Peptides against a protein of PDB entry 5Z08. Designs and how they scored, part 314

Target 1, 168 residues: chain A of PDB entry 5Z08
Amino acid sequence: RQKDEWAKKTSSLMKQLDWFIGEHLGAMLAAEELGGPVVGELMEIDPDDLSAGFNAHGKLKKATSQPDLDRRQRRIDDIWGPQDEQGQAHKRKRGADEALAASAEMRDLIEQLMNKLVEAGGDNSATYVEIPRESAAARFLVRSKVAMFHPNDARRLRLVDFGRDLDD
Target 2, 222 residues: chain B of PDB entry 5Z08
Amino acid sequence: GLPRLIDAIEEASKIPAKRRQTPIKPTIEKLTTHLYTHGASPDSLLRLADLLTLRNHLDQASLAAITRNLYPSSTVSDEVVLRFIGALGHGQLKPTLALQALFLRWLVMVYHLLENPGVLGQVYGVLFDLLDTAAIRPQLCHLLALVTRRKHVRPFRIQAILTLSRQTGGDPNLTGLLRVFKNYYPEIIVGDATKGRASAFKHPDPQWRQHLDEIQQRRSEA

## One batch from the design tools (peptide; made by RFdiffusion4, then SolubleMPNN)

Design b2_p28_6_s4 (from b2_p28_6, 15 letters changed)
Fold by OpenDDE base, seed 2:
Structure b2_p28_6_s4 (fold): chain B 168 residues (1-168), chain C 222 residues (1-222), chain A 28 residues (1-28)
Amino acid sequence: as target 1 above (168 residues)
Amino acid sequence: as target 2 above (222 residues)
Amino acid sequence: EKEWAEKLKTLEEIYLRLGYAAGLPLEE
């Protein structure tokens, strides 16, 4: 019973994270890759939006008001917003393809980082994932304090030890 | 090469500008051009950190120009970081507050290249105690936003930020830092003082970042 | 049970940090 409850909670959280990455973060990362704004830097978080955010348990409160999702989506759409109708369709398609690619990369990186942490059995040297390139996704993981680069090798990324950071 | 340019500037830094036989400006321009093109090795970074942080006879414009072109070609050592941290604050032997703001900006921009990011966490208290210095507060808050971990978020520091926010009329950088604190402790009652605009702590210079990435990429190919 | 709890805690922390850095408000 308890194990099943933990499994359900983990599955629910993973679905929420996948949704967040796919519906919001991927487009922003794609914008960064294309020379747009750096994710987290340009977002004036409206103080009113602060009231509707993640709970203490990492759950996104269902933003009851549609408007805030619309404003952020509009900003993404404005960044990716096409100028000419044909150029618009190609830019929208390219933007959508890049957003999907960025979302997939972010999901894959998170999965690899978590798997390496489990496999390492506490050996910090074994917790590094090799990344093929420094992507917007990789940089965002570092800026968000989720991951760290190896000090001597920018192709190696590890998950931040959240346990040690809490106990120290 | 870069070491010879640093040697020439180190020698010139010991002599007052009025007593120099030759103008140093052309050598500074050669140095900054070299740094822009190739970056600085760890050894060169340490020597340049000493030139920037220790009291000498170099003019403020030259020091600022070196700092703006201080691209690491590799990693940044704890020793280099500690030179810049040790140069912060008030005192007759300290660099100007304008130059200190440039150092903090540099630390933000090279944070991902630190050999040990934990070194900044160890000096967290020193950095935090400088928040009352208005001239460096924007860059200091940005650096603290990068460095802050749960262990640093203490009730006395929360109260200190809230008090300083009220005294400053709600500085957006302090509000931004308090938001970072709230990530670790959601129960932090952000009073009315924090209903204001918060700084997003954007990268201070996207062009500088891009150029740094190009320099770092050349190292990985060599 | 401990492994699942640790995994859940790790995922929660990842989600919170990514959400915050992306400009999502954190719940009180």
Scores: peptide ipSAE 0.476, ipTM 0.474, DockQ to the pose 0.237; fails the geometry check
Fold by OpenDDE base, seed 3:
Structure b2_p28_6_s4 (fold): chain B 168 residues (1-168), chain C 222 residues (1-222), chain A 28 residues (1-28)
Amino acid sequence: as target 1 above (168 residues)
Amino acid sequence: as target 2 above (222 residues)
Amino acid sequence: EKEWAEKLKTLEEIYLRLGYAAGLPLEE
């Protein structure tokens, strides 16, 4: 009876985690991989950049001629500028493919990290997962304090020991 | 059973409280007790959504009590979701803003049980246009934080949130939503008015969640 | 029993930390 309750709770939580990764986190990680914002970083909002505002069409009004505004405006125009219908379709498809890839990578990394923790039987040296690349998923696991890199090898990732952190 | 309780409440909802021969409160209490114990099936959820969203003679306390106990025993259909979305905003035929806030809170808490989470993305514009309504803004921002995808983050919506944030003195819920937008477009400049603490959009009711999980687990055993 | 409890606690902590870092509604 108790074992069955634990199994059900675990299954429910796994479904919620899978949903969260697939429906939310994957798209944000894909944005990071595509040169978008870093997931989970408090982006410092520079107050000086608001002064120009957006026009009724969502374009930044050219406030004063500071050269850094022109680079940001180009990025905005590259992201939001009139792309041909074909260019928009390709960009949407690429974004969807990247979201799926990021979701799959995050799921796989979590699964591997948990499996290695169980297999290691308390040996911290055996808990490392080898990652093929430093991905947005891997970096996010570290930023979220779920995982940590090996101090001497950025290709090795391990799960954080949560039991120690809860008692401190 | 639950269908018979809903039948009795539906019939009572057609009659003004002053003209009812029997008090409805005992039937509402039986309904809420049943919902708390067993949850609502998809069919029962649809019927209850109609009772909650359509103008009838039920009192606000009864409607709120039903909403607070509206545990799905299974999934939530697109039709149920659309009933609640259609009930949002200003109008003589719409539920009170207090009840609308409870509906939005409910949608947040059951979001993981939607048959098609994409349905909320399809009505994103309708939800977004209600951000100026202060009474529902906290729950609306939380729901939008769940629903927002790259396709929804458009220049006009960025500008609308920035403008509204300035007008509200930097509402933390709007700042939280802007942070979600920034996750898709880092170039979004959130100005000085948004130096405030962003809402973390925590689960609105941990006890309600735990009880929902218990109801959902019982169904997997049957 | 202890192993299942530990696994569940680990999953809960993963979910909470990921959700918090992503700025999404966390399960308290």
Scores: peptide ipSAE 0.478, ipTM 0.424, DockQ to the pose 0.281; fails the geometry check
Fold by OpenDDE base, seed 1:
Structure b2_p28_6_s4 (fold): chain B 168 residues (1-168), chain C 222 residues (1-222), chain A 28 residues (1-28)
Amino acid sequence: as target 1 above (168 residues)
Amino acid sequence: as target 2 above (222 residues)
Amino acid sequence: EKEWAEKLKTLEEIYLRLGYAAGLPLEE
């Protein structure tokens, strides 16, 4: 019974994280990969400003009034969607494909980082994931203080030990 | 009348209890009886707020008794609200934390009578920064639950609550406040902080509410 | 039980840090 509750909570949290990555973070990471704004450099993002999204120049758009979550997804798609009609459709598709790719990469990295932490059994040297490239996803994990690079190898990424940092 | 009672208490508040010629307790009892029967006008509320929040020689029992009977007969001005907010926190010149908790409870109970509820939103940061003070946290979380709007739900405040919730072992009032935040941002993962029982922020005193409604109704009929 | 609790805490922390860094009203 208790194990089932923990499993349900973990599953629920994972679904929320997956949703967040897919619906919010993936588009921002894709924009960064495409030469857009760096995710997380905007330290003081008003949540209302986040709801407004960023312009193509990485500047916060002013929040338009209507709070609909579905409109937010459309707005993120619209915000990152290019302005001109025919080039827009191709760039929108490319942006959507890049957002999906970035989302998948982020999900995979998080999963690998967590799995390596469990497998390492307390050996910090065994907790590193090898990354094929320094992606926007990898950089963002580091900027977010979720992960850290190996001091001597930027292709090796490990999860930050939150257990130690929470007790300090 | 009420103004004369306040005058007498104001004068007595300037003098240490041991140096008073007459006991103030009978005057406090007359004041609290009057407040219970008729409530306090906006002008009287301001004067009473000063007596309650400024350092004086009134005893804690008298201050608590006045606060428990502080029924507004009308609206509550921004100035009155700001007097109570300014009295919150730690400091040698501030009221006791027990009295501050009563002030916060009072603000919760009269929230619907504020002339400008937005005034609390303007001081949201001041209120929020006091969440670490355990003695006032229950009432503070309740007040914040009423005051919180989307503009106040900032990343740094969500995390501060989450961190504080972890540090406090999941205070149910913090969990309740996090649920309010989640209403504005459903994507907020409240994690283990929500495993605890959340406060429902029910009205602190239904009898006090009923009596307030009776006082307010008399004004509307006059 | 301990392992599941740790996993959940880790996921929560990941989500919070990512959310905060992405400008979501997620506190550090």
Scores: peptide ipSAE 0.455, ipTM 0.435, DockQ to the pose 0.267; fails the geometry check
Fold by OpenDDE base, seed 4:
Structure b2_p28_6_s4 (fold): chain B 168 residues (1-168), chain C 222 residues (1-222), chain A 28 residues (1-28)
Amino acid sequence: as target 1 above (168 residues)
Amino acid sequence: as target 2 above (222 residues)
Amino acid sequence: EKEWAEKLKTLEEIYLRLGYAAGLPLEE
């Protein structure tokens, strides 16, 4: 009975976490991967805003109603890009695909980090997950203080031991 | 007595209004008068909760009248609470949203009489997920404001309320609920959408409260 | 039982920290 309750609570929390990652965090991570703002600077990135692109400083290009910049970008896109509707559709699709990819990566990383922690049986050296690249997801886990890089190897990531941090 | 009135209404509730031999309205009026004067015992509350929440042939006006006079003479059991919570949301078998709003209002007004206030905390997620339902949102936010504890203030719920607040143009009830969240986590950024007027979640009906207190006082003297 | 509790606690902490860092409103 108690085990079933814990299992249900865990499942419920996992669903909540998955929802959070999929519905909110994934888009923000995708924006970061696309050269947008670092997650935490913008609380909500509309997938449609991802299509607008980011300036060189990672700020959302607000569609400022300045008709001339839109006209110039339209002209450049008209001259060199596929027709505006197809280009926008492609940008939206790319943003959605990146958000899905980032969400999947974050979920996978969290799962791997948790699994390694369980498998390590208290051996801190065995708790590291090897990451193929420093992704927005990996950086965010570190920035969130969920994970930490190995001091000598930025390709190795481990879950922060929350048990120790709560007793301090 | 009240049990006999409930019996009569239960039997009438099984029959379509057009097929009833006698009008139910006089019996409903007797019931509501009795409830207003004496309140409902825990057993009577449960029976009335079933009448209010289960699909039957009672008209909406009668159900609303019963709900408006549903004064507990003592405590409100978890079972009664769960009947009302189970009746919330969308579905063909569920009460109307207007009646659901009255149930939520009732739960707010009798919250201090719950045998176990924690029961609402256990169903917090169910309540929270209904915030998108505009018709019940005001009362739902008020109930959630009473029920919310630190354990309920989770990141996803903070985000959900912020998102919903934006989508609703800054519903003052949502802003009010977010302020309750902020009491547990002061660090919660109440975004620009929340700079609006927040609901203070005042008691929905001071006269009803006063009358409830009178009924409850009679219990303490008995 | 202890393992499940620890797992749940870990998940809760992960979720809280991710939420916080993602700008779930924490006023500085």
Scores: peptide ipSAE 0.476, ipTM 0.514, DockQ to the pose 0.253; fails the geometry check

Design b2_p28_7_s1 (from b2_p28_7, 18 letters changed)
Fold by OpenDDE base, seed 4:
Structure b2_p28_7_s1 (fold): chain B 168 residues (1-168), chain C 222 residues (1-222), chain A 28 residues (1-28)
Amino acid sequence: as target 1 above (168 residues)
Amino acid sequence: as target 2 above (222 residues)
Amino acid sequence: SILRYLDAEEQLRYYIEKISELIAKAQK
């Protein structure tokens, strides 16, 4: 009975985590990878905002609202309108694809980290996952205090052992 | 009354100081005087928590003055607590670390008035994971000393405090928190980290406590 | 849920901590 309740609760939380990654975190991670703000500095980034791109300072490229340039650019965009709609649609699609990719990377990384921790059976040396790069996902896990890099190797990441009890 | 003062400040908070038709300082002074005299109801506390935690155009001195006079006339709801907890940490949308330290100090001073003290135990990880932030660490350790239960004392947290204690040269607030942990698990090997000077986690402001008690007593008589 | 008051980092940590605790309990 109790084991079944824990399994159900685990499954429910995993589904909620998956939803959280897909609906909120993925777009923010994609923004960081594209040179946008660090995840957590902005509460939510609309995937549509990813299409605007980021400046060298990680700020959203505000369309330089020079009202007159906006009118001229709107006129150029009105004259070249179908290409700009296609260009905007392509940018939006690219932003959505990057958010999906970032979500998938985060899910996979969490799964690997959790599996390695379980498989290690208490051996801390066996808990490390090798990461191909320092991704936005990896950095976010470390900032969140969920994971830690190996002290001598930034390509090795381990999950914090939250499950260990002193009464064990 | 207090609601009208809050209304005026909420409207002013939407406008940059340079574009305001009237100075807000006189209204802030009226608010702080009212809070000092009468305290804040649960509804007023929630509105004030929003003003203090959400990004707006109020100056830091005004926000600090409101926080220093934030006497509850009754209890403190979970929602008010969670607004302050959500405002902690690093980020462009979060209050300054100086203001966060005042919020943590406030939570310590009103801990006995919480409708549900268990709410802080639910967000224990949020508080604990900010211990590396030196500017708020003293108040965090004090609040954690109040909130900590046996379920929060975990191997990873013990290791985290020990590591941070070594990195800080034995911060007395961390030593104090380790002693709290050891009260639940006497067998914890803390090494030399507990042999140093520890904070006693005394009440941060006895005068503020006395004034709070006076405000609370007036409400019970009314 | 308390999660609505937490930022993304805090929310992620909440999920991972709770899931890890439940997995460890289920293995006993």
Scores: peptide ipSAE 0.633, ipTM 0.866, DockQ to the pose 0.812; fails the geometry check
Fold by OpenDDE base, seed 5:
Structure b2_p28_7_s1 (fold): chain B 168 residues (1-168), chain C 222 residues (1-222), chain A 28 residues (1-28)
Amino acid sequence: as target 1 above (168 residues)
Amino acid sequence: as target 2 above (222 residues)
Amino acid sequence: SILRYLDAEEQLRYYIEKISELIAKAQK
């Protein structure tokens, strides 16, 4: 009975977390990957704002055509296509696709981290997940104090063991 | 009355100082005088919490003056508490760390007036994870010393405090917090981290307490 | 919910901490 209640609560919280990642966090992570603001500096990023691109300071570019767009910004603008109606639609679609990809990466990373912690059975050396790159998702988990990099290897990430009790 | 003063400040807060038709300072002085004399009702506290925590065009001196005079005439609601908690940490939209330290000090001084002290226990992790922020650490440790219960004392938090204590050269506020943890789990091995000087977490402002008690007493007699 | 007052980092931490605690309880 009590185990079933905890399982139900866990499932409910997992669903809420999945919603949070998909509806809020994914767009912010995508913005950080695209050279936008660091996740947490802005409360909400509209996926439509992702299409406007970011300046070298991580601020949303206002649509004013300042001519001296740095080559990197032109590449971002080129990646987002011409400012015609078709280009704007492609930009919006790409922003949505990047947000979905970032959401999927975060979900997968959290799942791997949780699974490794459970599988390790208390062995801290076995709790590390190998990550292919230092992604916005990985950095966010560390900033959130949910995960830690291995001291000698930035490609290894582990979950903080929040579940451990002193009465155990 | 207090609501009209808050209305005027709310409207002024939407406008940059250089574009205001009238100086706001006289209205702030009237507000702080009123707060010092009568305190703030629960409704007024919520409105003032929004002014203090949301990004607006009020200057830091005005925000600090309001915070220093933020005497509750009654209780403090969960919503008021959570507004101040949500304003803590780093971010472009968050108040300055100096103002956050004043908010934490305020929460310590009004802790006994909270409608639900358990609300701080629900956001314990938020407070705890800000301990690395040196500018607010003294007030955080004091508030955590009041809020900590057995359920909050976890191995990962003990390890986090121990690590941070080593990194800071034994901050006396962290030592004080570890002693609070040890009160719940006497078996915790804290090593040299607790042998040093610890903060006693005394009331930060006895005069402010006395004045608060006078305001609270007037309400009970009315 | 208290979550509406928290930033994204704090919200994520809240979820992960609570889920981890529940998983640990369910394994006992």
Scores: peptide ipSAE 0.634, ipTM 0.866, DockQ to the pose 0.809
Fold by OpenDDE base, seed 3:
Structure b2_p28_7_s1 (fold): chain B 168 residues (1-168), chain C 222 residues (1-222), chain A 28 residues (1-28)
Amino acid sequence: as target 1 above (168 residues)
Amino acid sequence: as target 2 above (222 residues)
Amino acid sequence: SILRYLDAEEQLRYYIEKISELIAKAQK
């Protein structure tokens, strides 16, 4: 009975986390990857705002005067094509695709981190996940104090062991 | 009355100081005088919490003056508490660390008036993870000393305090918090981290406490 | 829910901490 209640609550929280990643966090992570603001400094970013691009200061380009398009912004503009209706639709689609990709990366990374912690059975050396790159997702987990890099290898992450109890 | 003063300040907070037709300082002084004399009702506390925590055009001196005079006339709701907790940390939309320290000090001083003290236990992690922020650490440790229960004393938090204590050269506030943890688990090995001077977590403002008690007594007689 | 008052970092930490605690309890 009690185990069933804990399992149900776990499932509910995992669904809520999945929703949080997909509907809220993914767009912010995508914005950071695209040279936007660091996740947590600004409020919710609409995926449609991703299409406007970011200036060198990580601020959304308002439709005002042509600031000197830094090389990163040129690359974004080159990728996003002409500002016609088709170009705007392609921009919106790309922003959505980047948000989906960032969401998937975060989900997969959390899953791997949790699985490795369970599999390690208390051996801290076995809890590390190898990451292919320092992604916005990886940086966010570290800033959130949910994960830690290996002190000698920035390609290795481990989850903080929140589940360990002193009564055990 | 207090609601009209809050209305005027809310409207002024939407406008940059240079574009205001009238100086806001006289209205702030009237508000702080009223708060000092009568305290704030739960509804007024909620509105004032928004003014203090949300980004607006009020100056830091005015926000600090309101916070220093934020005497509850009755209880403090979970919503008021959570607005102040949500205003903590780093970020462009967050209040200054100086103002956050005043909020934490306020929460310590009104802790006994919380409708649900357990609400702070629910956000324990938020408070704990800000301990690396030196500017607010003294007030955080004091609040955590009040809030900590057996369920919050976890191996990862013990390790985090020990690590931060070493990095800070043995901050007395961290030593004090670690002693609180040891009260729940006497078997915790803290090594040299507890041998140093610890903060006693005394009331931060005895005069403020006395004045709060006077305001609270007037309500019980009415 | 308290989550509406928390930023994204704090929300993520809340979920991971709570899930981890429940998993650990279920393994006993």
Scores: peptide ipSAE 0.634, ipTM 0.866, DockQ to the pose 0.819
Fold by OpenDDE base, seed 1:
Structure b2_p28_7_s1 (fold): chain B 168 residues (1-168), chain C 222 residues (1-222), chain A 28 residues (1-28)
Amino acid sequence: as target 1 above (168 residues)
Amino acid sequence: as target 2 above (222 residues)
Amino acid sequence: SILRYLDAEEQLRYYIEKISELIAKAQK
C-alpha cells in the first residue's frame, strides 16, 4: 500500500514536471539557445515572443522602426523572412518548433541523468552522462543545482543524489 | 490610517521619481512612523511585502526604511513569507542583494510569529541553494539554523556545505550550520570544517525584538 | 502550491528533489 502511494505520487510529479518543461521551460530554453536572455532572468517567455526575435542585447525586439539594424538583426530578419503575414506565421512556427526541441532535449537529459544515477548503485564514477554539447538545458540543470559537471570534463554531467539518506 | 498610506505609496511606486508631482519621502516617513508605533496587520503586511518584493519605482532607501520598520502587530502568514522567499536570488526582477539580506534578517526576527513555521521547511532547498551568494549568506545560515530539521540533513547538503566551506576558507556561518546538522546526526564526519570559529546565531537586533514585543503585547491587551 | 512563488530553477529543483526522494523510498 505505501509503495503504491509512492508510485502514484512519483507518477503525478513526473507528469507535472513534463508539463512544466513543455509549457514553461521549453520556450525559455529555446530563447537562450537563440541568443535571448538566460533562463530565469525572465519569469515567462511566450512562444510568440520568441517569434519576435532578440536584439544583440538579448532583449525582445519591439517592433520599433529604428533603422540601426545591427548585422545580427539583419541575419535574424533574413532567417525569419519578410514581415508579411506569411513571414510572421513562419516565425511563430519556428519559435514553436525550437521550444518543442528544447523541451525534448531537457526531458531526454533528465531521463538519462536519473537512469544513470539508479544504475550506478552508489558508484559516483558511473553516474555521469556524456553530453554532446553544453546546451541551454545542461546549463540550466547546473544553475538549478540539480546537476554537476565533472571537475575535469565539461562533457560529463551527473545528477545530484537527492535520494541518499544518512540512515542508509 | 495605514491603508491610506499604503495606497499612496502603491500609486507612487508605479511612477518614476522624476515624473511624480509630489515627493514620496514625507509619505514614507509617515508610513514608517505608523509602523513603528502600531505595527502592521496581516493584510497590511501582505501589501507591504508586494511593495518590497515586486519591481517598482521606489528608491532603495525607502524600501530599506520600510523593511526596518516592518513590525507585525499580529501573525505572519504563509503568503507573506513566500513573497519574501520568492524575492531571493539573482535576476533582473529580483530585489537587490542588500534588500534581500534585510528580508532574511526580518524573517529571522519574526520567525516566532509565523502562522506556520513549517512553510520555511517546505522551501528549505530554495534557502539552502543560495548559500553560495556571499552577500546574503550570514542571514541565510541564521534562518537555516532555525528551520533545519532531521529531514533536511542529507548527504548532498552536507557535501555542499563542506565544499563551500573549503572554497570560502571556512566561513563561520557555514561552520555554524554544520554544527546544527551535527546536532541531528552526531556521526557526521565534518573534518576540520567544524573545528573553526562558528557563528552563534544570536538575535540580530535586540532593540528591534524589544520593540516588537511591546507592539505584540498591546494586541493581547486589546 | 508553493511553486507559484518560485522561479523556474527553483521549480525544477523542487520536482527533481521530490521525485528522487520518492524513488529512493520505493527502492527500500
Scores: peptide ipSAE 0.634, ipTM 0.867, DockQ to the pose 0.806

